Peptides against a protein of PDB entry 5ZKO. Designs and how they scored, part 2

Target 1, 44 residues: chain A of PDB entry 5ZKO
Amino acid sequence: SASNPRKFSEKIALQKQRQAEETAAFEEVMMDIGSTRLQAQKLR

## One batch from the design tools (peptide; aimed at target 1 I33 T36, target 1 (a further copy) V29 T36)

Design b1_p8_6_s3 (made by RFdiffusion4, then SolubleMPNN; from b1_p8_6, 6 letters changed)
Fold by OpenDDE base, seed 3:
Structure b1_p8_6_s3 (fold): chain B 44 residues (1-44), chain C 44 residues (1-44), chain A 8 residues (1-8)
Amino acid sequence: as target 1 above (44 residues)
Amino acid sequence: as target 1 above (44 residues)
Amino acid sequence: VEVTLKLT
């Protein structure tokens, strides 16, 4: 049916969104750690 | 404190695991779609 | 600083 390609595209798009969200979360973690390290260096 | 580097490493490792899980989920979706396409071709 | 991560 003509609906299958659309459903496949939706599944792919949703999964790519999840990957992007996890990447953003990783970047946030790295920024937090980086900020903490910079603060520690300034206190030296 | 000596505990901070370990906690940072744990956060990074956990987030990398989440990224790997989402990659595996994406591969599963693509395999499902690929199998469906192959089945449709065999029915032609 | 604390960060909260949500699973998708």
Scores: peptide ipSAE 0.200, ipTM 0.697, DockQ to the pose 0.098
OpenDDE base, seeds 1, 2, 4, 5: peptide ipSAE 0.125, 0.120, 0.153, 0.127; ipTM 0.669, 0.676, 0.672, 0.675

Design b1_p8_6_s4 (made by RFdiffusion4, then SolubleMPNN; from b1_p8_6, 5 letters changed)
Fold by OpenDDE base, seed 5:
Structure b1_p8_6_s4 (fold): chain B 44 residues (1-44), chain C 44 residues (1-44), chain A 8 residues (1-8)
Amino acid sequence: as target 1 above (44 residues)
Amino acid sequence: as target 1 above (44 residues)
Amino acid sequence: VEVQLKLA
């Protein structure tokens, strides 16, 4: 209900936090891949 | 390992899909809030 | 990204 702005704000904040967490997870994946590539090149 | 590019590609694709799913969830939340607001205004 | 990783 439009009479419950607090609940709407909390729902929006929760979804924005989930988006931020998935972005952080993606950046971690790219860091791991980048590090693996660098290590492989150094060992050749 | 840099010798497993398929596994890296799959990991990236999975994380991008998760980001898209969270974006869709956010848009659904905003649609629900917008619809509730419109309904409340029409009923006043 | 996929193409770049395959070339590494």
Scores: peptide ipSAE 0.117, ipTM 0.688, DockQ to the pose 0.027
OpenDDE base, seeds 1, 2, 3, 4: peptide ipSAE 0.154, 0.174, 0.174, 0.157; ipTM 0.685, 0.692, 0.692, 0.687; seeds 1, 2, 3, 4 fail the geometry check

Design b1_p8_7 (made by RFdiffusion4)
Pose (drawn by RFdiffusion4):
Structure b1_p8_7 (pose): chain A 43 residues (1-43), chain B 44 residues (1-44), chain P 8 residues (1-8)
Amino acid sequence: ASNPRKFSEKIALQKQRQAEETAAFEEVMMDIGSTRLQAQKLR
Amino acid sequence: as target 1 above (44 residues)
Amino acid sequence: AALRARLA
């Protein structure tokens, strides 16, 4: 499962992991401004 | 074909070079991250 | 949180 044999299964796993990370990466970058505004509130 | 070499040896050495650079910068931002957490105590 | 503060 973690290390498939078929090349089709390997490609599907790499695409799955890539989609998860991009979904999580585009969330962290999504609301950075909200954190950037917190500093102006603190200063 | 400069960033994309033909020989596999040149490709492997290129990936090894990039990996050393990426890890070197990563080991810097995560290193002095403690000194930033200490600055947070000044606020509270 | 500290890493996110550096990114911001």

Design b1_p8_7_s1 (made by RFdiffusion4, then SolubleMPNN; from b1_p8_7, 5 letters changed)
Fold by OpenDDE base, seed 3:
Formats: C-alpha cells, structure tokens, sequence
Structure b1_p8_7_s1 (fold): chain B 44 residues (1-44), chain C 44 residues (1-44), chain A 8 residues (1-8)
C-alpha cells in the first residue's frame, strides 16, 4: 500500500529530529563548559 | 574543584552515546526499508 | 557551577 512510504518517511523524520535534539543538547553542554571557563577567566 | 572536568567529560560521553544510538536506530530504519524493497522485488 | 541536565 502507498501508506508504507509515508510511514517510513515519518519514522525517518522522527529519527532525524531526535538526532538534531541530541546534537543541540551536546552543543548546550559545550556552551556551558565554555561559559564556565570564560567566567573562571574573568575571576582571575 | 577538579571534579568538574570529570563531570563534564561524563556528560559529553553520555551525549555522544545517545547520538550514536540514534544514528544506529536511523540506520536500522533504513535497513528495514531496504529489506522491504528487496522482498517486494522478489515477489514480482 | 550547576551543570545542565540533559534533555533526553
């Protein structure tokens, strides 16, 4: 049935979304580290 | 404290793991699509 | 410093 391509497309899209969210979370962690380092520098 | 670098490293490692898991899940979906297509070809 | 909690 023609519904299979749509179902596959939806699953792919959801996985791409999850990957993007995890990438964003990783970048947020890195920003947190960077900001902490910057703050530590300012306190020196 | 010296514990901060370790805590950051652990968080980064966990995020990398999650990214890898989501990539694997995506690849599994793609394999499922490919296998379905192959099966459909055999039935023709 | 408080660390961010991960979203997943």
Amino acid sequence: as target 1 above (44 residues)
Amino acid sequence: as target 1 above (44 residues)
Amino acid sequence: MAMLRLLA
Scores: peptide ipSAE 0.119, ipTM 0.658, DockQ to the pose 0.081
OpenDDE base, seeds 1, 2, 4, 5: peptide ipSAE 0.113, 0.101, 0.106, 0.066; ipTM 0.658, 0.655, 0.653, 0.643

Design b1_p8_7_s2 (made by RFdiffusion4, then SolubleMPNN; from b1_p8_7, 4 letters changed)
Fold by OpenDDE base, seed 2:
Structure b1_p8_7_s2 (fold): chain B 44 residues (1-44), chain C 44 residues (1-44), chain A 8 residues (1-8)
Amino acid sequence: as target 1 above (44 residues)
Amino acid sequence: as target 1 above (44 residues)
Amino acid sequence: MAMLRRLA
């Protein structure tokens, strides 16, 4: 099979994107939890 | 709404797992590409 | 207090 550098770069870029999306999702979870905790403290 | 630390920890753990899975998927892609390149060189 | 639904 011939090397297809374009396809390789596309696969790499796609996985980099997925990594970034999962990082963003984690940050959103942490912000949501942090906000919940802050709200709970504020209401005391 | 009551704070549910168990649910919070579960959400964090789940996102950590997803991060690890995406990292593993990226490593698999890189290994596949590396193997392909090595094979192409070997056959020359 | 609703957690992110997209994570369910």
Scores: peptide ipSAE 0.156, ipTM 0.676, DockQ to the pose 0.076
OpenDDE base, seeds 1, 3, 4, 5: peptide ipSAE 0.139, 0.136, 0.135, 0.127; ipTM 0.675, 0.672, 0.665, 0.671; seed 1 fails the geometry check

Design b1_p8_7_s3 (made by RFdiffusion4, then SolubleMPNN; from b1_p8_7, 4 letters changed)
Fold by OpenDDE base, seed 1:
Structure b1_p8_7_s3 (fold): chain B 44 residues (1-44), chain C 44 residues (1-44), chain A 8 residues (1-8)
Amino acid sequence: as target 1 above (44 residues)
Amino acid sequence: as target 1 above (44 residues)
Amino acid sequence: FAMRRLLA
């Protein structure tokens, strides 16, 4: 298959960036859930 | 913050799915690179 | 809320 090492490197870097962004999004969701649970407890 | 535990569960599940899909995409890229290297060696 | 960001 026709290949360009520079393009491969770029694709790998972009994919790693996406994975990091997805992880960050997940962690933010978990923080929101944690805060929601804490606030719900305060209101009960 | 207004919350729905079922919605939270859904968002967590969706985020985990996205992370798995990104991992699969990365692995596919790595397989393509591997095959390219092998084919390049054959042609040399 | 981060849930909204996840939907984008």
Scores: peptide ipSAE 0.252, ipTM 0.698, DockQ to the pose 0.098
OpenDDE base, seeds 2, 3, 4, 5: peptide ipSAE 0.237, 0.250, 0.238, 0.240; ipTM 0.695, 0.692, 0.693, 0.692; seed 2 fails the geometry check

Design b1_p8_7_s4 (made by RFdiffusion4, then SolubleMPNN; from b1_p8_7, 4 letters changed)
Fold by OpenDDE base, seed 1:
Structure b1_p8_7_s4 (fold): chain B 44 residues (1-44), chain C 44 residues (1-44), chain A 8 residues (1-8)
Amino acid sequence: as target 1 above (44 residues)
Amino acid sequence: as target 1 above (44 residues)
Amino acid sequence: MAMRRLLA
């Protein structure tokens, strides 16, 4: 059975993409929390 | 409108969980690549 | 909107 370096590379690239997407989602959550906090302070 | 610190905390926790899961998935891919490489060497 | 987006 030959190794499939191209297929391995594709799998690695896909996982790195998913990690980046989850990081971006986390950053969006933190921005939303910050915005909500600021808005709440203005309405007090 | 009151802030929802518990809901915010839940969202943060969920995103951290997702990041950890994607890291674990990446580690599994790397283990599979290593195992495949080792197996291929034994069969040569 | 931020709160609703966060909870989605």
Scores: peptide ipSAE 0.150, ipTM 0.676, DockQ to the pose 0.096
OpenDDE base, seeds 2, 3, 4, 5: peptide ipSAE 0.136, 0.134, 0.140, 0.138; ipTM 0.668, 0.669, 0.671, 0.685

Design b1_p8_8 (made by RFdiffusion4)
Pose (drawn by RFdiffusion4):
Structure b1_p8_8 (pose): chain A 43 residues (1-43), chain B 44 residues (1-44), chain P 8 residues (1-8)
Amino acid sequence: ASNPRKFSEKIALQKQRQAEETAAFEEVMMDIGSTRLQAQKLR
Amino acid sequence: as target 1 above (44 residues)
Amino acid sequence: AARLAALR
């Protein structure tokens, strides 16, 4: 499972992981401005 | 073909070089991250 | 932590 044999299974796993991380990466970058505004509120 | 070499040896050495650079900068931002968490005490 | 590193 974590280390498949078929190349098709390996490609599917790399694409799955990539989609997860891009979904999570595009969330952290999505609301950075909300955090950047917190500093202006603090200063 | 400069960033994309033909020989596999050149490709491996290129990946090793980039991995060393990426890790060197990563070991710097995560290193002095404690000094930033201490600055947070000043606010509260 | 990921947001702090992204700010840098």

Design b1_p8_8_s2 (made by RFdiffusion4, then SolubleMPNN; from b1_p8_8, 4 letters changed)
Fold by OpenDDE base, seed 5:
Structure b1_p8_8_s2 (fold): chain B 44 residues (1-44), chain C 44 residues (1-44), chain A 8 residues (1-8)
Amino acid sequence: as target 1 above (44 residues)
Amino acid sequence: as target 1 above (44 residues)
Amino acid sequence: LAKLMALL
């Protein structure tokens, strides 16, 4: 049926959103590590 | 403390695992769409 | 860490 393309498009969009959220979470982890390293260097 | 590098490494590893799981889920969605398209073409 | 970000 013509509804299948829409359902597939929605499924792809949802999965792309999840991928983007996991990328953002990874960048946050890297920022926290970077900030901790910078603080440790400032304390020396 | 020397424990911080280990905690950061574990956090990075966990986030990489999540990213890989989301990539695998995306590939599964694409495979399902591809298989559906192939089936539709065979029925014509 | 920069090398890890470059893989994304």
Scores: peptide ipSAE 0.095, ipTM 0.679, DockQ to the pose 0.046
OpenDDE base, seeds 1, 2, 3, 4: peptide ipSAE 0.077, 0.075, 0.072, 0.062; ipTM 0.675, 0.672, 0.674, 0.673

Design b1_p8_8_s3 (made by RFdiffusion4, then SolubleMPNN; from b1_p8_8 with A1L A5M)
Fold by OpenDDE base, seed 1:
Structure b1_p8_8_s3 (fold): chain B 44 residues (1-44), chain C 44 residues (1-44), chain A 8 residues (1-8)
Amino acid sequence: as target 1 above (44 residues)
Amino acid sequence: as target 1 above (44 residues)
Amino acid sequence: LARLMALR
């Protein structure tokens, strides 16, 4: 079926998007931890 | 608050788990594409 | 901080 290549491409693109979103979420968490640590040091 | 370090660690662990799950899902998609391609070649 | 505590 000629539709299989397009469906495969769509699935790959979707998975790449999800991986990028999870990476961005991880980076946001790391920034928040860094900011919280810096703020805690200023309040000591 | 002494609870913050544990909460940060839990969040990091959760994000690492999600990244691993999305990687595994991508690998499964690639295996399915490879298998489908091989099957299609056998039926020609 | 909200991102750390929120379930996605």
Scores: peptide ipSAE 0.165, ipTM 0.685, DockQ to the pose 0.187
OpenDDE base, seeds 2, 3, 4, 5: peptide ipSAE 0.146, 0.150, 0.151, 0.147; ipTM 0.685, 0.685, 0.682, 0.686; seed 3 fails the geometry check

## One batch from the design tools (peptide; aimed at target 1 I33)

Design b1_p9_1 (made by RFdiffusion4)
Pose (drawn by RFdiffusion4):
Structure b1_p9_1 (pose): chain A 43 residues (1-43), chain B 44 residues (1-44), chain P 9 residues (1-9)
Amino acid sequence: ASNPRKFSEKIALQKQRQAEETAAFEEVMMDIGSTRLQAQKLR
Amino acid sequence: as target 1 above (44 residues)
Amino acid sequence: TEEVAELLA
């Protein structure tokens, strides 16, 4: 499962992991400005 | 073909070089991250 | 977090 044999299974796993990370990466970058505004509130 | 070499040896060395660079910068931002968490105590 | 996200990008 974690280390498939078929190349098709390997490609599917790499695409799955890539989609998860991009979904999570585009969330962290999505609301950075909300955190950047917190500093102006603090200063 | 400069960033994309033909020989596999040149490709492996290139990946090894980049991995060393990426890890070197990563080991710097995560290193002095403690000094930033201490600055947070000044606010509260 | 932003700096780590830039390195990962």

Design b1_p9_1_s1 (made by RFdiffusion4, then SolubleMPNN; from b1_p9_1, 3 letters changed)
Fold by OpenDDE base, seed 2:
Structure b1_p9_1_s1 (fold): chain B 44 residues (1-44), chain C 44 residues (1-44), chain A 9 residues (1-9)
Amino acid sequence: as target 1 above (44 residues)
Amino acid sequence: as target 1 above (44 residues)
Amino acid sequence: LEELARLLA
């Protein structure tokens, strides 16, 4: 089976990008939680 | 703005699941690379 | 992970 290092590297790069995107999405959720907490605190 | 801790926890859980799935997908790619290398080695 | 812990506390 012909190994294609370029294809592998591209696949790895794509997968790492997806991981980063999911991390960013998680951070967005956490920011929303933080902002909600801050709003509740300021409105007291 | 009403904070809904349950909704937040559900959103976090879902996002962590997605992160784990992307990690698993990455590991699959790495396994494929490893198997390809092993095949090349054995066929020498 | 620490942020998660704070949410659950």
Scores: peptide ipSAE 0.121, ipTM 0.683, DockQ to the pose 0.051
OpenDDE base, seeds 1, 3, 4, 5: peptide ipSAE 0.119, 0.119, 0.120, 0.118; ipTM 0.680, 0.678, 0.678, 0.672; seed 3 fails the geometry check

Design b1_p9_1_s2 (made by RFdiffusion4, then SolubleMPNN; from b1_p9_1, 4 letters changed)
Fold by OpenDDE base, seed 5:
Structure b1_p9_1_s2 (fold): chain B 44 residues (1-44), chain C 44 residues (1-44), chain A 9 residues (1-9)
Amino acid sequence: as target 1 above (44 residues)
Amino acid sequence: as target 1 above (44 residues)
Amino acid sequence: LMELAMLLA
């Protein structure tokens, strides 16, 4: 039906949003690692 | 502490797993769209 | 990724 394209577009948009959120969470972890590294360097 | 690298590695692994799961979900949506397209073509 | 984490920490 003609409504399918819109429904699929919405599903795609939702999945892309989820992917972006997971990427952001990953970046947060990497930032925490980076900050820990910086702290360790300062304590040398 | 020496335990930090392992903890961060585990967090990274978890986030990568989540990213893969979201990618799989996206691919499923795209497959559904593809199948719908195929059905529409058959009905032409 | 594990190797990267070990290098950065």
Scores: peptide ipSAE 0.113, ipTM 0.653, DockQ to the pose 0.052
OpenDDE base, seeds 1, 2, 3, 4: peptide ipSAE 0.099, 0.087, 0.097, 0.086; ipTM 0.661, 0.657, 0.653, 0.654; seed 1 fails the geometry check

Design b1_p9_1_s3 (made by RFdiffusion4, then SolubleMPNN; from b1_p9_1, 3 letters changed)
Fold by OpenDDE base, seed 1:
Structure b1_p9_1_s3 (fold): chain B 44 residues (1-44), chain C 44 residues (1-44), chain A 9 residues (1-9)
Amino acid sequence: as target 1 above (44 residues)
Amino acid sequence: as target 1 above (44 residues)
Amino acid sequence: LMEVAMLLA
């Protein structure tokens, strides 16, 4: 049906947003690792 | 604390899994688009 | 995404 393209584009846009959010979450974890490492070195 | 590395590794592994799942979901959407297009052509 | 756009057209 002619409505399928719009629904598909919406699904694609939503998935791209979710992938970006998961990437941001991963980067936050790596930032936490870096901060913890730096803090540990200061306390030694 | 010495427990941080394991917790961070777990967070990283979880985020990698989530990213893979979101990629799979995106590929499913593209497969649906391809299938719909093929079906539409057959019905014409 | 370009391939997806072509599929949607």
Scores: peptide ipSAE 0.107, ipTM 0.665, DockQ to the pose 0.048
OpenDDE base, seeds 2, 3, 4, 5: peptide ipSAE 0.103, 0.102, 0.103, 0.092; ipTM 0.652, 0.661, 0.672, 0.661; seed 2 fails the geometry check

Design b1_p9_1_s4 (made by RFdiffusion4, then SolubleMPNN; from b1_p9_1, 3 letters changed)
Fold by OpenDDE base, seed 5:
Structure b1_p9_1_s4 (fold): chain B 44 residues (1-44), chain C 44 residues (1-44), chain A 9 residues (1-9)
Amino acid sequence: as target 1 above (44 residues)
Amino acid sequence: as target 1 above (44 residues)
Amino acid sequence: MMEVAMLLA
Protein backbone atom coordinates (compact mmCIF):
# COMPACT_ATOMS: atom_id res chain seq x y z
CA SER B 1 0.00 0.00 0.00
CA ALA B 2 1.13 3.56 -0.71
CA SER B 3 2.78 5.53 2.06
CA ASN B 4 0.83 8.44 3.50
CA PRO B 5 3.53 10.80 4.73
CA ARG B 6 1.08 13.68 4.95
CA LYS B 7 -1.30 11.63 7.05
CA PHE B 8 1.46 10.69 9.47
CA SER B 9 2.75 14.25 9.58
CA GLU B 10 -0.71 15.46 10.49
CA LYS B 11 -1.04 12.86 13.23
CA ILE B 12 2.33 13.85 14.68
CA ALA B 13 1.37 17.51 14.61
CA LEU B 14 -1.91 16.74 16.35
CA GLN B 15 -0.16 14.77 19.08
CA LYS B 16 2.37 17.54 19.63
CA GLN B 17 -0.50 19.98 19.99
CA ARG B 18 -2.18 17.74 22.55
CA GLN B 19 1.07 17.42 24.50
CA ALA B 20 1.41 21.18 24.56
CA GLU B 21 -2.16 21.61 25.76
CA GLU B 22 -1.64 19.11 28.56
CA THR B 23 1.57 20.86 29.55
CA ALA B 24 -0.28 24.16 29.69
CA ALA B 25 -2.95 22.59 31.88
CA PHE B 26 -0.26 21.29 34.23
CA GLU B 27 1.37 24.70 34.40
CA GLU B 28 -1.98 26.18 35.38
CA VAL B 29 -2.28 23.67 38.23
CA MET B 30 1.22 24.48 39.45
CA MET B 31 0.55 28.21 39.28
CA ASP B 32 -2.58 27.74 41.37
CA ILE B 33 -0.56 25.80 43.95
CA GLY B 34 2.13 28.47 43.92
CA SER B 35 -0.43 31.20 44.38
CA THR B 36 -1.98 29.34 47.30
CA ARG B 37 1.43 28.96 48.92
CA LEU B 38 2.14 32.64 48.50
CA GLN B 39 -1.20 33.55 50.05
CA ALA B 40 -0.57 31.24 52.98
CA GLN B 41 2.84 32.79 53.59
CA LYS B 42 1.39 36.29 53.56
CA LEU B 43 -1.13 35.29 56.21
CA ARG B 44 1.48 33.97 58.69
CA SER C 1 -8.90 30.23 53.03
CA ALA C 2 -7.86 26.70 53.97
CA SER C 3 -5.37 24.89 51.77
CA ASN C 4 -6.65 21.94 49.77
CA PRO C 5 -3.59 19.72 49.42
CA ARG C 6 -5.72 16.72 48.49
CA LYS C 7 -7.46 18.69 45.75
CA PHE C 8 -4.15 19.78 44.27
CA SER C 9 -2.71 16.30 44.59
CA GLU C 10 -5.68 14.91 42.69
CA LYS C 11 -5.29 17.51 39.95
CA ILE C 12 -1.60 16.69 39.60
CA ALA C 13 -2.36 12.98 39.44
CA LEU C 14 -4.98 13.58 36.76
CA GLN C 15 -2.57 15.66 34.69
CA LYS C 16 0.12 13.00 34.98
CA GLN C 17 -2.38 10.42 33.76
CA ARG C 18 -3.35 12.59 30.80
CA GLN C 19 0.29 13.16 29.92
CA ALA C 20 0.91 9.42 29.98
CA GLU C 21 -2.11 8.79 27.76
CA GLU C 22 -0.94 11.36 25.23
CA THR C 23 2.54 9.85 25.28
CA ALA C 24 1.05 6.43 24.60
CA ALA C 25 -0.94 7.86 21.69
CA PHE C 26 2.22 9.40 20.27
CA GLU C 27 4.07 6.12 20.60
CA GLU C 28 1.27 4.41 18.70
CA VAL C 29 1.64 6.90 15.84
CA MET C 30 5.39 6.33 15.73
CA MET C 31 4.93 2.57 15.75
CA ASP C 32 2.53 2.86 12.81
CA ILE C 33 5.08 4.92 10.91
CA GLY C 34 7.80 2.42 11.76
CA SER C 35 5.64 -0.47 10.62
CA THR C 36 4.91 1.28 7.34
CA ARG C 37 8.62 1.84 6.80
CA LEU C 38 9.36 -1.79 7.47
CA GLN C 39 6.68 -2.88 5.03
CA ALA C 40 8.04 -0.56 2.37
CA GLN C 41 11.55 -1.93 2.84
CA LYS C 42 10.34 -5.50 2.50
CA LEU C 43 8.68 -4.64 -0.80
CA ARG C 44 11.83 -3.21 -2.39
CA MET A 1 6.21 17.88 33.99
CA MET A 2 8.97 17.93 36.60
CA GLU A 3 11.01 20.23 34.41
CA VAL A 4 8.03 22.55 34.02
CA ALA A 5 7.52 22.61 37.78
CA MET A 6 11.14 23.64 38.27
CA LEU A 7 10.71 26.52 35.86
CA LEU A 8 7.67 27.89 37.62
CA ALA A 9 8.44 30.29 40.51
Scores: peptide ipSAE 0.115, ipTM 0.672, DockQ to the pose 0.121
OpenDDE base, seeds 1, 2, 3, 4: peptide ipSAE 0.102, 0.117, 0.100, 0.113; ipTM 0.661, 0.672, 0.671, 0.665; seed 2 fails the geometry check

Design b1_p9_2 (made by RFdiffusion4)
Pose (drawn by RFdiffusion4):
Parts: sequence; structure tokens; C-alpha cells
Structure b1_p9_2 (pose): chain A 43 residues (1-43), chain B 44 residues (1-44), chain P 9 residues (1-9)
Amino acid sequence: ASNPRKFSEKIALQKQRQAEETAAFEEVMMDIGSTRLQAQKLR
Amino acid sequence: as target 1 above (44 residues)
Amino acid sequence: SLLEKLAAL
């Protein structure tokens, strides 16, 4: 499972992991401005 | 073909070089991250 | 916290 044999299974796993991380990466980058505004509120 | 070499040896050395650079910068931002968490005490 | 989230990816 974690280390498949078929190349098709390996490609599917790499694409799955890539989609997860891009979904999570595009969330952290999505609301950075909300955190950047917190500093202006603090200063 | 400069960033994309033909020989596999050149490709492996290139990936090893980039991995060393990416890790060197990563080991810097995450290193002095404690000094930033201490600055947070000043606010509260 | 954002840097920790990015490092966890």
C-alpha cells in the first residue's frame, strides 16, 4: 500500500499526496493577510 | 539543457546540490524559531 | 504557526 508495485498505483499515490498537500498549502497561503492584519492591530 | 542535463550522473549531482541548498535554508528558519517564540512573551 | 503548518507539509 505505502509502497505499491504497479507503476499505475505509484502514479495514483503521488498524485493523491500532491493534491493533499496543494489543498493544505493553498489554505495556509489563503488567509495570511488575516494574520498580517493582526500585527497592525497589535502595533 | 543547462538545468536539465543529459547524463544521469549530472542529474543526480544536480538533485543532490539542490537538496543541500533547500535543507540548509530550512535548517536556518526552523533553527532560531525559539527566539521568536520568546519575543511573544513581551506582548502578553 | 503558519511556518509550523508549512513545515508539516

Design b1_p9_2_s1 (made by RFdiffusion4, then SolubleMPNN; from b1_p9_2, 3 letters changed)
Fold by OpenDDE base, seed 2:
Structure b1_p9_2_s1 (fold): chain B 44 residues (1-44), chain C 44 residues (1-44), chain A 9 residues (1-9)
Amino acid sequence: as target 1 above (44 residues)
Amino acid sequence: as target 1 above (44 residues)
Amino acid sequence: DLLERLAAI
């Protein structure tokens, strides 16, 4: 079947978006953990 | 069950590695497509 | 829970 470069590029763009979203979610959790750790230090 | 922060961090590290590998694989494919396109232009 | 959020990524 004829390759559809446009559909391929769209699929990859979506994959890149997902990767960026997963990275952002991870960074948010890590920041929350860091903040919790800092709070625990202040409350001791 | 007791949370294992070490196991969580290891899981996330593996996920980040996979994301980097997927990115590299995509960039390789895009470079190959670009090269093929350039070759097709030269052969016309 | 932060650990639950981390496990869900």
Scores: peptide ipSAE 0.166, ipTM 0.664, DockQ to the pose 0.205
OpenDDE base, seeds 1, 3, 4, 5: peptide ipSAE 0.178, 0.179, 0.174, 0.173; ipTM 0.676, 0.679, 0.677, 0.673; seeds 1, 3, 4, 5 fail the geometry check

Design b1_p9_2_s2 (made by RFdiffusion4, then SolubleMPNN; from b1_p9_2 with S1D L9I)
Fold by OpenDDE base, seed 4:
Structure b1_p9_2_s2 (fold): chain B 44 residues (1-44), chain C 44 residues (1-44), chain A 9 residues (1-9)
Amino acid sequence: as target 1 above (44 residues)
Amino acid sequence: as target 1 above (44 residues)
Amino acid sequence: DLLEKLAAI
């Protein structure tokens, strides 16, 4: 079966892009949590 | 608003787990493509 | 909103 390796590589590239986007979103959330905690600590 | 940071961290951990699973699936597909190509080359 | 950002992941 001619597994179109090119089409597979494209699907994989799209998946890696999605993972990168999710990682970026994660990092943003963690940064916001960190900043919120820092602000709360400064008010104590 | 009591952003339950623990609940957020749990959601993030689940997302990271998903990313790891997707990465593993990617690596498996790439390995299969590589093996198929290697087999095709051996038959030439 | 942190909740909205988390929902976007």
Scores: peptide ipSAE 0.148, ipTM 0.679, DockQ to the pose 0.263
OpenDDE base, seeds 1, 2, 3, 5: peptide ipSAE 0.146, 0.138, 0.147, 0.138; ipTM 0.678, 0.674, 0.673, 0.670; seed 3 fails the geometry check

Design b1_p9_2_s3 (made by RFdiffusion4, then SolubleMPNN; from b1_p9_2, 4 letters changed)
Fold by OpenDDE base, seed 1:
Structure b1_p9_2_s3 (fold): chain B 44 residues (1-44), chain C 44 residues (1-44), chain A 9 residues (1-9)
Amino acid sequence: as target 1 above (44 residues)
Amino acid sequence: as target 1 above (44 residues)
Amino acid sequence: DLLERIAAI
C-alpha cells in the first residue's frame, strides 16, 4: 500500500545495503586473487 | 594458493551471481513501489 | 581466507 512510505524507504535502504555488501565482498575476492598471484610469482 | 585457478574462477562466478541477484531484488522493490503508487492513484 | 568464506555462504 502507498500508505506506508516509511516501509518502502526501509526496503530500499536495506536492499542498497545488501548491494553494497556484495560489491565489497567481490572486491575483496579480487584482491585475494591478486595477492595469490603475487605470492605465486615470488615462490617461482 | 595460486594452485587452484578453478576455485578462484568459481568464486568470482558465484560472487557475480550474488551481485546480479541483489540487483534484481532491488529492481523488484522499485517496481513494487511504482505499482503501489499507480494503484493508489486508481483508488482516488 | 575470504574465498573460503564466500564458499561457505
Scores: peptide ipSAE 0.240, ipTM 0.693, DockQ to the pose 0.101
OpenDDE base, seeds 2, 3, 4, 5: peptide ipSAE 0.235, 0.236, 0.203, 0.230; ipTM 0.691, 0.691, 0.677, 0.690

Design b1_p9_2_s4 (made by RFdiffusion4, then SolubleMPNN; from b1_p9_2, 5 letters changed)
Fold by OpenDDE base, seed 4:
Structure b1_p9_2_s4 (fold): chain B 44 residues (1-44), chain C 44 residues (1-44), chain A 9 residues (1-9)
Amino acid sequence: as target 1 above (44 residues)
Amino acid sequence: as target 1 above (44 residues)
Amino acid sequence: DIIEKLAEI
């Protein structure tokens, strides 16, 4: 079957996007935790 | 709201798992591409 | 099939 390099490249790009989105989601969770901790410290 | 550190830790762990799964999926795709290329080269 | 595997992404 003819290597469809465009199809492969598109799928690789999509996988890289997904990986970046999961990284961003992790960073958001960590930011929320940081904000919560800071708020808790201000209330002490 | 009380920092539920267990809930936060669980969310972090889950997000880290997702990130690892996406990395593994990327590596698998790249391995399959490599294998396909090797097979194509053997047929030339 | 690599194409099939890539379609799962």
Scores: peptide ipSAE 0.134, ipTM 0.692, DockQ to the pose 0.104
OpenDDE base, seeds 1, 2, 3, 5: peptide ipSAE 0.125, 0.131, 0.111, 0.099; ipTM 0.689, 0.689, 0.679, 0.674; seed 2 fails the geometry check

Design b1_p9_3_s1 (made by RFdiffusion4, then SolubleMPNN; its pose is not in this set)
Fold by OpenDDE base, seed 5:
Structure b1_p9_3_s1 (fold): chain B 44 residues (1-44), chain C 44 residues (1-44), chain A 9 residues (1-9)
Amino acid sequence: as target 1 above (44 residues)
Amino acid sequence: as target 1 above (44 residues)
Amino acid sequence: VAEALLKAM
């Protein structure tokens, strides 16, 4: 049935979106750690 | 304070775990699509 | 960092 390809493409797109969101959350964590390290260096 | 490095490492580890879980979920979706395609080819 | 993790949930 022709409906299956569309449903599969939607599931792939949703899963790719979740991966991108988790990557963005990781980059935010790394930015916060990096900024904290820079602040600690400036205070020494 | 020495507690910050441990807390940052824990947060990085948790975020890496989430990325791995989303990768595993993507691989499961692709396996299901691949198996469905193989089944459709065998039925033709 | 705790807020970033909370937003990712």
Scores: peptide ipSAE 0.107, ipTM 0.672, DockQ to the pose 0.188
OpenDDE base, seeds 1, 2, 3, 4: peptide ipSAE 0.080, 0.087, 0.074, 0.074; ipTM 0.654, 0.669, 0.650, 0.651; seed 1 fails the geometry check

Design b1_p9_3_s2 (made by RFdiffusion4, then SolubleMPNN; its pose is not in this set)
Fold by OpenDDE base, seed 5:
Structure b1_p9_3_s2 (fold): chain B 44 residues (1-44), chain C 44 residues (1-44), chain A 9 residues (1-9)
Amino acid sequence: as target 1 above (44 residues)
Amino acid sequence: as target 1 above (44 residues)
Amino acid sequence: VAAALLKAM
């Protein structure tokens, strides 16, 4: 019975890591868009 | 030059979908933990 | 989009 709490904590930790990775990937996309917009404005 | 805005909007939409999927997966894990806790309390 | 993410944290 004591094994279930550890398995649940590991599942939560894994899901928190996945959410952090997807947040980092989103921030990278937004940085790329921001940089492209800045470059397009400088060429103008 | 006009093709870049559509590619960026598609990248943002894809990342939003991934974040929503990871949120749904987290909620499913929390529901499983909650259900297991409720069952364990009913068995005592 | 960034504002919606900040609200989910």
Scores: peptide ipSAE 0.107, ipTM 0.669, DockQ to the pose 0.118
OpenDDE base, seeds 1, 2, 3, 4: peptide ipSAE 0.071, 0.063, 0.082, 0.059; ipTM 0.657, 0.650, 0.655, 0.647; seeds 1, 3 fail the geometry check

Design b1_p9_3_s3 (made by RFdiffusion4, then SolubleMPNN; its pose is not in this set)
Fold by OpenDDE base, seed 3:
Structure b1_p9_3_s3 (fold): chain B 44 residues (1-44), chain C 44 residues (1-44), chain A 9 residues (1-9)
Amino acid sequence: as target 1 above (44 residues)
Amino acid sequence: as target 1 above (44 residues)
Amino acid sequence: VAAALLAAM
């Protein structure tokens, strides 16, 4: 059925979005660590 | 407070796990597409 | 900020 390629592309797009959201959340965690380290350095 | 490094490491570990789960889900979608393509080829 | 990320996941 010709509907399969479209549904597959939609699933891939959704999964790429989730992967990007998880990457952004990882980057935010790393930035928070970096900012905390910078703040601790300013207090010394 | 000395608790921050441990909590940060736990957050990083959790985020790496989520990233791996999302990668596995992407691979599953791609395998499903590959299998569908192989089945369609066998019907020709 | 670290506490807000646990709530958003």
Scores: peptide ipSAE 0.130, ipTM 0.663, DockQ to the pose 0.178
OpenDDE base, seeds 1, 2, 4, 5: peptide ipSAE 0.110, 0.075, 0.073, 0.110; ipTM 0.672, 0.652, 0.659, 0.672

